# Peptides against a protein of PDB entry 3PBP: the designs that were tried, part 160

Target 1, 203 residues: chain A of PDB entry 3PBP
Amino acid sequence: LNEKDLNLILNKSLVMYESLDSTTDVIVKRNVIKQLQFVSKLHENWNSRFGKVDIQKEYRLAKVQGPFTINPFPGELYDYTATNIATILIDNGQNEIVCVSFDDGSLILLFKDLEMSMSWDVDNYVYNNSLVLIERVKLQREIKSLITLPEQLGKLYVISDNIIQQVNFMSWASTLSKCINESDLNPLAGLKFESKLEDIATI
Target 2, 203 residues: chain A of PDB entry 3PBP as posed
Amino acid sequence: LNEKDLNLILNKSLVMYESLDSTTDVIVKRNVIKQLQFVSKLHENWNSRFGKVDIQKEYRLAKVQGPFTINPFPGELYDYTATNIATILIDNGQNEIVCVSFDDGSLILLFKDLEMSMSWDVDNYVYNNSLVLIERVKLQREIKSLITLPEQLGKLYVISDNIIQQVNFMSWASTLSKSINESDLNPLAGLKFESKLEDIATI

## One batch from the design tools (peptide; made by RFdiffusion4, then SolubleMPNN)

Design b2_p27_8_s4 (from b2_p27_8, 13 letters changed)
Fold by OpenDDE base, seed 3:
Structure b2_p27_8_s4 (fold): chain B 203 residues (1-203), chain A 27 residues (1-27)
Amino acid sequence: as target 1 above (203 residues)
Amino acid sequence: MKEEIEKVKKQLETKKGIGKFLVEKNS
């Protein structure tokens, strides 16, 4: 964690806080406020040049949010079970794609269109766990594991049987990254969301 | 700080827009 990352997290937390209104659920309000307080404390400690930020107490109170919702969920996958999940960075600005594998050999690539907050107090708290379908890739084999390499943007490695395959989605992810970073949706027009699948190695 | 916050706001709105676009495309 560096100063730039911390500032980004703080700003995101502030935006979430500012989005709260009279119609917002009380649990959501409380959760967002606690997250903002936590991040603000971290920021303060960073700015004050405290050598070591102790975040353990606050972090222990926070829980990972519950399951995500996928929209739309591919109808063909209703009878199948998710087997693996991975997150793939698409740029150096922390934009990412989520990938879920299924026992039919399908991969779905998903976009996080809403900002999530940590769960602080409530068991089974779910808020803004929104994932949007980008692409379905059919591998027609049993997927054993998903591997990502931080230095390789927009690439997912799929291990199945005795083969490693690479899914490369930089063809569209670069445009998506640009849209986010420039706050411009225009480049989405005509964009094809088709990933490249390549055999890498036999294992 | 205000300018940075506004930038983040715009990015978040853009993400929402991307989401809507994708939903419409895949529906």
Scores: peptide ipSAE 0.650, ipTM 0.943, DockQ to the pose 0.941
Fold by OpenDDE base, seed 4:
Structure b2_p27_8_s4 (fold): chain B 203 residues (1-203), chain A 27 residues (1-27)
Amino acid sequence: as target 1 above (203 residues)
Amino acid sequence: MKEEIEKVKKQLETKKGIGKFLVEKNS
């Protein structure tokens, strides 16, 4: 984590806190408040002269948020099992796409449209667990692993039994990045979400 | 700091909008 990343997390946590109202669920309120307190403490410690953040106690209380929902979920994949997951950066501002592979050889590319948070002292806490379907790519191969390279934005490497393939989605991801960074949805009009698949090497 | 918060807020709303767009497109 760098200062910029910490500031972003803090600002996101503040926005989440500000979104709370009288109609918000008590568990959600409690969780958001705890997260804000934690992040605020991190920020204070980061700015402190000692440069070391003692977050061990608070971090131990934090849990990964509950199960995610995919909307819409491809009906054809209901009977198949997810095999791998990867996160691919699409810009230097930490915007990302989530990719999940299935045992039928499909890849789904997903967008995180809601800000997710850690759960705090709540079992099975689920809030803002939304993933939105962007594209399904059918490889018709057994996918062994997914690899991403930090220096290669919008690229996913898929390793199968005898081949390495590259999925390149910068054709549409660059537009998504622009939309987010400029807070403008207009560029989405007419955008085709079609990734390019290329064979890189035979194993 | 307020300006930065507003920027983040706008980005989050934009992400939500993108999500809605994608759901509609894939429905």
Scores: peptide ipSAE 0.649, ipTM 0.943, DockQ to the pose 0.922
Fold by OpenDDE base, seed 5:
Structure b2_p27_8_s4 (fold): chain B 203 residues (1-203), chain A 27 residues (1-27)
Amino acid sequence: as target 1 above (203 residues)
Amino acid sequence: MKEEIEKVKKQLETKKGIGKFLVEKNS
């Protein structure tokens, strides 16, 4: 984590804390409070004690992992099994897209419309597990691996037995980024969620 | 810091809105 990242996490944690009310689950309350306390402590000590901090080493950062719900879930995929998952950054503000591959050769690109909290007390704790379908890409290949490069925004590399393919979704992800950063939904109008698939190399 | 928090709140609401939009689009 750098200072910018820490500030973002702190702000998110504060917002989550402020969202707590009498109807909030006790476990959620406790988890959010613990997160805020931890992040606040880190922030307070940042200049004096901490340089580069990897929170994931000490505590579970909210990563896209199960359990989660996909809405809508493509009916065609009910009989297939998820094989890989990846998270792809779409901007420098830590906005990201989630990708899940299936054993039919499909990729689904997903949007996190809700914020998740870190897990503190219970394994597999998920405050918000909402993922929203953006696009389904059919590769018709056995997907072995999903690779992302931090310096390449909105790009996913799909490795199959004989080929490496790039999925580039910056055509629509840039608009999503803009919507989020500007808090404006208007740019979504007429947006096509069609990723570009390109063969990169043969294996 | 307060302004930053408000910005984050707006972004969260925007994300929810995006989610709703996408659900409607794909339903």
Scores: peptide ipSAE 0.649, ipTM 0.943, DockQ to the pose 0.929
Fold by OpenDDE base, seed 1:
Structure b2_p27_8_s4 (fold): chain B 203 residues (1-203), chain A 27 residues (1-27)
Amino acid sequence: as target 1 above (203 residues)
Amino acid sequence: MKEEIEKVKKQLETKKGIGKFLVEKNS
């Protein structure tokens, strides 16, 4: 976590706080306030010495492991069980794609269209747990694990029994990144959400 | 700092917009 990252988290927390109104649930209010207080305190106490606390990793892990809603959920997957989850960075600005694997050998690539908050007071509290379907990739293999490399943006490695495959979605993820960073939806027009699948190695 | 907050707000709105777009595309 660097100063820039902390500032971003702070700003996100501030935006969440400002979004609170009289209609907001009391639990949500409390959670958002506590998050803002925590982040603000961290920001105030930010010293170069704290560079070792990967708060970002903990923050990310807390976000992805909570219950979430996928919209739309592929009908074909209702009878299958999620097996793995991974988060893939698509740029240097902390934009990411979530990937979930299923026991039918499918991968779904998901977009976080809402900012999630950390849980503070309530067990398993998740606010803004929305994930939106981008693409379904059918591998038709038993997926053992999902691996991402931080230095490789928009790439997911899928490990099966006998093969490692790479899913590369930078063809569309770069456009998503641009849309977010520039606050412009126009580049989405005509965009194809088709990832490239390649065999990397036989195990 | 105010400008940064506004930027974040815009990004969040953009994300919502992307979400809506994707839902419509997949629906």
Scores: peptide ipSAE 0.649, ipTM 0.943, DockQ to the pose 0.922

## One batch from the design tools (peptide; made by RFdiffusion4, then SolubleMPNN)

Design b2_p28_3_s1 (from b2_p28_3, 13 letters changed)
Fold by OpenDDE base, seed 4:
Parts: C-alpha cells; sequence; structure tokens
Structure b2_p28_3_s1 (fold): chain B 203 residues (1-203), chain A 28 residues (1-28)
C-alpha cells in the first residue's frame, strides 16, 4: 500500500458515501460511514506520520462480506462447487478480473462492476456483492490451483493434475481496460470475449 | 479533481456491468 493506493481507496470511499441517500438502508449507511471514517483516519495518519490513531483496532473490527452472487450464473454450474478464486490485473492501474474455478473443470471470468465495502462490526453484511459474468472457459480437468503473476497482465495459470495451462484474456481485457480508463464503452461493441488457452508445461 | 476522476471511473464500471448483462440477455 502506497500513498497513491490510499488516495484511491479514500476517493472510492468518498464516492460511496456520496451515493447514500434517504432510500439507502440504515445498515448500509452505517457501514459506508464507518469505512469512510476508517480510511480517512488512515489517510490522515499516513500523511502526518505522527498521528496517534489506533488504526489496528478499527481494522480488526472489519470483516469480509458474505457470499458473492454471479450474474448470470451459468445453469450448467448449479450442481457444481467453486474450488478456487483468483484476481488478475488487466492493467497497471487497478482494473482486474476475478476468476472462479469449479469442480467440473470450468472457469468463469467475472467483472466487479460495483465497489464493495468491508463489513464493520456487522455480521452477515451484504452490499454490492455481485459479480458479472464475462466468459466461461471449459477445461474439463480437475483444477488444483489458480496462479497469477503480477508482471503478466491478463494471464491466469491453471494447475491441474499433470499440466499447467495458461488462460490469456488480453485479447479483450486490453480493450476493457481502455474503456474503463477512458470512460468510453464503444470499443466493447462487437468484441469477442474469448480467451486463449495454451499448454505451458507438463508436470 | 481526483475525486471526480474516480467517480467517473466507477460510473464507467457500472456501465460495463450493464453491458455484459445486456449481452447475455441478447444471447438468450
Amino acid sequence: as target 1 above (203 residues)
Amino acid sequence: SELEKVRKQLETKKKVGEFFLKRWAEKK
């Protein structure tokens, strides 16, 4: 975490705060406010280096939200269980794709279209927990693990029983990144969201 | 401002989500 990252988190928290209105659930309001307060204190402490803020105590009260929803959820996967999850950076900023594997050998690539806050001293907090489906990749292998390399944008390594495969989705992710960064969705039209699968090594 | 840039980015991400949802709806 650096100053730039912290500023981004702060700004995101501010935007979330600004989105609150009279129709917002009270629990959501409380959570968003608490997060903003925490991040603000963290930011203040970071800049001053001498601030006496018990950041650790407040952080310990934060929890990860409950289950995510996937939209749409592939019907074929209803009877299968998620086995692994990975986050893959698609640019040098903070745009990322989430990948989830299932015990049928499928991978789904997902987009976080909403900012998710932490839970703050609230059990079973759920807000903005949806992920949007981009692509399903069928490997038909038992997936043991998912590996990402920070220096390799838009690439996911899938480890199965006897093989390492690379899933490369930069063919579309580069365009997606550009669209987000430039706030222009036009290039997405007609784009094929098909990742390239390649065998890397036998193990 | 940086805040405004972030706001714009977040709004764009929402629209991207909508794009994908619409895409799936059209495939049905």
Scores: peptide ipSAE 0.627, ipTM 0.942, DockQ to the pose 0.869
Fold by OpenDDE base, seed 3:
Structure b2_p28_3_s1 (fold): chain B 203 residues (1-203), chain A 28 residues (1-28)
Amino acid sequence: as target 1 above (203 residues)
Amino acid sequence: SELEKVRKQLETKKKVGEFFLKRWAEKK
């Protein structure tokens, strides 16, 4: 974690706080406020020798939020089991795609459209936990592992029984990244969300 | 400001999500 990352987290927490209104659930309000308080304290004590221990203690009180929802969930995958999960960066601005594999050999590529806070006070806290379906890729192989390389944006390596394959999203992910960074969705219209599959090596 | 930039980015991400949801709804 560096200063830039901390500033980003703080700003995200501030935006979440600003989004609170009279219609927001009380539990959500409390959780968002605690999130902001923690991040603010962390920012105030940045690089300080004093307070790091306390900050770490407070951080340990927070939990990762509960399960995500996938929308829409592909009907064809209803009876299959998720086997692997990976997160792939698509730019240097921390935009990312989530990938989940299934035991039928399918991959789903997902977009996290909402910012999620940690859980601070409630067991099974769920808020802004949506993942939106972008694309389904059918490999028709038993997927053993998913590998990402930080230096390779928009690329996922899939290890199966006898082959390593690369899934490349950059045909659409570059446009998506641009849309997010420039706050302009117009380029998404008519875009084909079809990833490129390439064989890399035989095992 | 940096805060405003982040706000816009988060709002854009929300709209992107809506875009994908609408796309799927239209395909049904």
Scores: peptide ipSAE 0.626, ipTM 0.942, DockQ to the pose 0.879
Fold by OpenDDE base, seed 5:
Formats: structure tokens, C-alpha cells, sequence
Structure b2_p28_3_s1 (fold): chain B 203 residues (1-203), chain A 28 residues (1-28)
């Protein structure tokens, strides 16, 4: 975590807070406020020289939300089980794609369209937990693991059997990144969301 | 401001989500 990352988290938390109104559920309101309070304290206790942030006791109360809602969920995968999950950065602005593998050898690429907060001392908290389907890649192999490299944007390495394959989705992810950063969706029109699959190595 | 930039990006992400949902709806 660096200053830039902390500022981004703070700004996201502020935006979430500003989105609260009289129609917002009380539980959501409480949760968003707690998160903002925590992040604000982190920001206040930031030591830029040493890159340290003092973690408050409230951090221990934070939990990850679950489950996600995948929209649409492919009907073909209804009877199959998710096996792996990975997050892949597509730019230096922390835009990312979520990848989930299934035991039929399918890989789905997903977009986080809503900002998710942590759950703060609330069981079964669910808010903004949507993941939107972008692409399904059929590998037709037993997927054992998913690997990402921070220096390689828009690339996912899939380990199955004795082979490592690379899934490269920068053909569309670069455009997606641009759309988000420039707040213009026009370039998405007519774009094919098809990733490139390549064999990398035998293991 | 940086805050305004983040706000705009988050709004754009929502619209991107809507775009993908619409795309799937049109394919069926």
C-alpha cells in the first residue's frame, strides 16, 4: 500500500458516503460510515517517509462480502462448481477483471461494475456485490490453478494437467480501460470480447 | 479534483456494467 493507493481508497469511500441519502438502508449507511471512518484514520496516520499506516482495531472487525452475484450466470455452468478465482489488473489505474474457473474447464471473465465495501461487524452483509459477465473461455481442461503477474496487464496464466496456458484479453481490455478512464463508452460498441489463448510451457 | 475523477470513474463503471448486461440480453 502506497500513498496513491490510500488516496484512491479514501476517495472511493468518500464517494460511497456521498451516495448515501434518505432512501439508503440503515445497515448500508452504517457500514459505509464505518468504512469511511476507518480509511480516514488510516490516512491521518499515514507515514509517507516509511510507507507505514497504523492499523486501527476496527480493521479486525472488517470482513469480505459474499457471495457475489454473477450476471448473467451462464446456464451451461449451473451444475458445475467454481474452482479458482483471480483478479487481473488491466491498467495502472487499478481497473481490474475478475476471473473464475469451473470444473468443466470453463473460465469466465467478469467486470466489477459497482464498488464493494468491506463488511463491518455485520453478518451476511450484501451490497454492491455484482459481477457482470464479459466473456466465457472454454479450455476443456481440468484447471488446477490461476496465476497472475503484476507486471503483465490483462494476462492470466492457467495451469492444467501438465500445461501452462496464457489467456490474453488486452485486445478488449485496453479499450475498456480507456472507456473507464475517459468516461466514454462509445469505443465499446461493436468490440469483440474474445481473449487469445496460447500454450506457454509443458510442466 | 481527484475526488471528482474517482466519482466519474465509478459512474462510468456502472454504465459499463449496464452495457454488458444489455449486450447479453440482445444475444438471446
Amino acid sequence: as target 1 above (203 residues)
Amino acid sequence: SELEKVRKQLETKKKVGEFFLKRWAEKK
Scores: peptide ipSAE 0.625, ipTM 0.942, DockQ to the pose 0.882
Fold by OpenDDE base, seed 2:
Structure b2_p28_3_s1 (fold): chain B 203 residues (1-203), chain A 28 residues (1-28)
Amino acid sequence: as target 1 above (203 residues)
Amino acid sequence: SELEKVRKQLETKKKVGEFFLKRWAEKK
């Protein structure tokens, strides 16, 4: 975590706070406010370099948010179980794709369209837990693990019993990244969301 | 401002989500 990252987190938290209105659930309001307070305190401490604010207590109270909702969920996968999850960076600005594998050998590539907050002093907190389906990739093999390398943007390595395969989605992810960073969706129109699957090694 | 940029990016992400949802709806 560096200053740039902290600033980004702060700004995201501010935007979430600004999104609150009279129709927002009280639990959501409380949670967003707590997160903003925490991040703000962290930011202040970072800048002041004076006195270590004991942020440990507050951090311990924060938990990862509950279950995600995938939309649309492929009907063919209703009878199968998710086996692995990975997050793949698509640029240096923290844009990322989420990948989930299933026991039928399918991969789904997902987009986080909403900003999620941590859960603060609330069990089973769920808000903005949306994941939107981008692509389904069928590998037709048992997936043991998913591996990502931070230096390799838009690449996912899939390990099965006898093979390592690379899923490369930079063909569309580069455009997606650009669209997000430039706040322009026009380049997405007509874009094919088809990842390249390549055998890397036999094991 | 940086804050405004982040706001725009988050809004864009929402729209991206909508884009994908619409795309799937059209494929059906």
Scores: peptide ipSAE 0.627, ipTM 0.942, DockQ to the pose 0.900

Design b2_p28_3_s2 (from b2_p28_3, 14 letters changed)
Fold by OpenDDE base, seed 5:
Structure b2_p28_3_s2 (fold): chain B 203 residues (1-203), chain A 28 residues (1-28)
Amino acid sequence: as target 1 above (203 residues)
Amino acid sequence: SELEKVKKQLETKKKVGQFFLDRWKAEL
């Protein structure tokens, strides 16, 4: 975590707070307010010289939200179990793709279209927990692990029994990043969401 | 402002999500 990241988190929390209205559920309001209070306090207590943040004890009780929903969920994967999850950065602005593997050897690439807050005082807090399906990649192998390298944007390494494969989705993720950063969706029209699979090493 | 930039980015992400959803609906 650096100052830039903290500022981004603060601004996201502020936007979430400003989105609250009379129609917003009371539980959501409370959760978003607590989120903003926490992030604001972190920002206030930021020591940029030492990269240190003073975290108050009361805010350490926050949890990640419950299970995500995938929309649409591929019907072919209904009978299969998710095995691994990874987050892959697609640019330096913290745009990311979520990848989930299944026990049939499938990967799904997912987009976070909504900002999610932490859960603060409700055990089963669920809000903005949807992930949108972008692509399904069939590896036809048992996936043991997913690895990402911070310096390698839009690349995922898949480890199976005897092989490491690279999934490269920068062919479309670069355009997606541009669309998000420029607030222009026109480049998405006609774009093929097809990742490249390459064998890297035999293990 | 930085806040307005973030706001615009988040709104764009929502639209991107809808784009993907619409794409799948069109294939069905």
Scores: peptide ipSAE 0.611, ipTM 0.939, DockQ to the pose 0.899
Fold by OpenDDE base, seed 1:
Structure b2_p28_3_s2 (fold): chain B 203 residues (1-203), chain A 28 residues (1-28)
Amino acid sequence: as target 1 above (203 residues)
Amino acid sequence: SELEKVKKQLETKKKVGQFFLDRWKAEL
């Protein structure tokens, strides 16, 4: 965590707060307010010299939000279990793709279209928990682990029993990153969301 | 402002999400 990251988190929390209206659920309002209060306090107490924040114990009573929803969920995967999850950076601006593996050897690449807050004071809080399907990659292997390298944008390493494979989705993720950063979706039209799979090493 | 930039980015992300959803609907 650095000052830039903290500022981003604060701004995201502010945007969420500003999005509240008379139609917003009371629980959501409370949660967003608590999130903003926490982040604001975190920002206020940030010591850049030491990379430390003194946070009152009361603000530490937050949980990770409840289950995510994948839209659309591939029908073929309903009978399978998610085995691994990874988040892959696609740029230096903290745009990310979420990858989930399944026990059928499938990978799904997912987009976080909504900002997700922590859960405050409410058990099983669920809001903005949607992940949107981008691509399904079928490896037909038992996936043991997913590895990302921070310096390698848009790359995921998949470890199976006898092989390490690289999934490279920068062919479309670079365009996606640009679209987000420039607030222009036009380049997405006609784009193929097809990742490249390469064998890296045998185990 | 930085806040406005973030706001715009978040709105764009929502639109991107809808883009993907629409793509899948079109394939059905």
Scores: peptide ipSAE 0.613, ipTM 0.940, DockQ to the pose 0.893
Fold by OpenDDE base, seed 4:
Structure b2_p28_3_s2 (fold): chain B 203 residues (1-203), chain A 28 residues (1-28)
Amino acid sequence: as target 1 above (203 residues)
Amino acid sequence: SELEKVKKQLETKKKVGQFFLDRWKAEL
């Protein structure tokens, strides 16, 4: 974590706070406020020589959110179980794709369109937990692990019993990154969301 | 401001999400 990242987290937390209104659920409101308070303290103390212990204590009270939803959830995967999850950077600006594998050998590529906060007081806190489906890749293999390399944008390595495969989605992810960074969605129109699958090595 | 930039980015991400949802609806 660096100063730039901390500033980004603070600004995201501020935006979430500003989105609160009279119709916002009380639990959500409380959670967002606590998130902002924590991040604000962290930011305030980042350049200070003091307060690290208190910040660490508060951080330990936070939990990851409960279950996520995938929209749309592929009907063919209804009876299958998720096996692995990975996050892949698509640019140097912290835009990312979430990948989930299933026990049928399917891989889904997902977009996080909403900011999620930590859970601060409520077990099973769920808010902005939606992931949007981009692409489904059918590998038809038992997926043992998903590996990403920080220096390789838009690439996912899938390890199965006998092979390492690379999923490369930069064909569309580069455009997606540009759209996000420039706040222009026009280039997405007519774009094919088809990743390239390549065999890298036999195991 | 940096805050406004972040706001714009977050709004864009929401729109991107909607774009994908709309794409799937069109395929049905």
Scores: peptide ipSAE 0.611, ipTM 0.939, DockQ to the pose 0.876
Fold by OpenDDE base, seed 3:
Structure b2_p28_3_s2 (fold): chain B 203 residues (1-203), chain A 28 residues (1-28)
Amino acid sequence: as target 1 above (203 residues)
Amino acid sequence: SELEKVKKQLETKKKVGQFFLDRWKAEL
């Protein structure tokens, strides 16, 4: 965590707060307000010299939000179980893709289209928990683990029984990153969301 | 402002999400 990251979190929390209206659920309002209060206090207590923030114990009681939804959920995966999850950075601006593996050897690549807050008061708090399906990659292997390297944008390493494979989605993720950063969706039109799979090593 | 930039980015992400949803709706 650095000052830039903290400022970004603060601004995101402010945007969420500003999005509240008379139609917003009371639980959501309360949660967003608590989030903003926490982040604001973090910002006030930021020590840039030491890269430290004093967090009051009361705010440490926040929990991770409840389960995510995947939209659409691939019908072919209905009978299969999710096995691994990974988050892959696609740029240096905190744009990321979520990947979930299944026991049929499928990978799904997912986009976080909504900003998610922590849960402050309610168990199993759910708000803005949707992940949007981008691509399904069929590896047809038992996936043991997913590995990401911070220095390698848009790359996922998949470890199976006998092989390490690289999934490279920068072919489309670079365009996606540009679209987000420039606030222009035009480059997405006609883009193929097809990742490249490469064998890296035999185990 | 930085806040305005973040706001714009978040709105763009929402639109991107809708783009993907619309793509799948067309295929289903």
Scores: peptide ipSAE 0.612, ipTM 0.939, DockQ to the pose 0.880

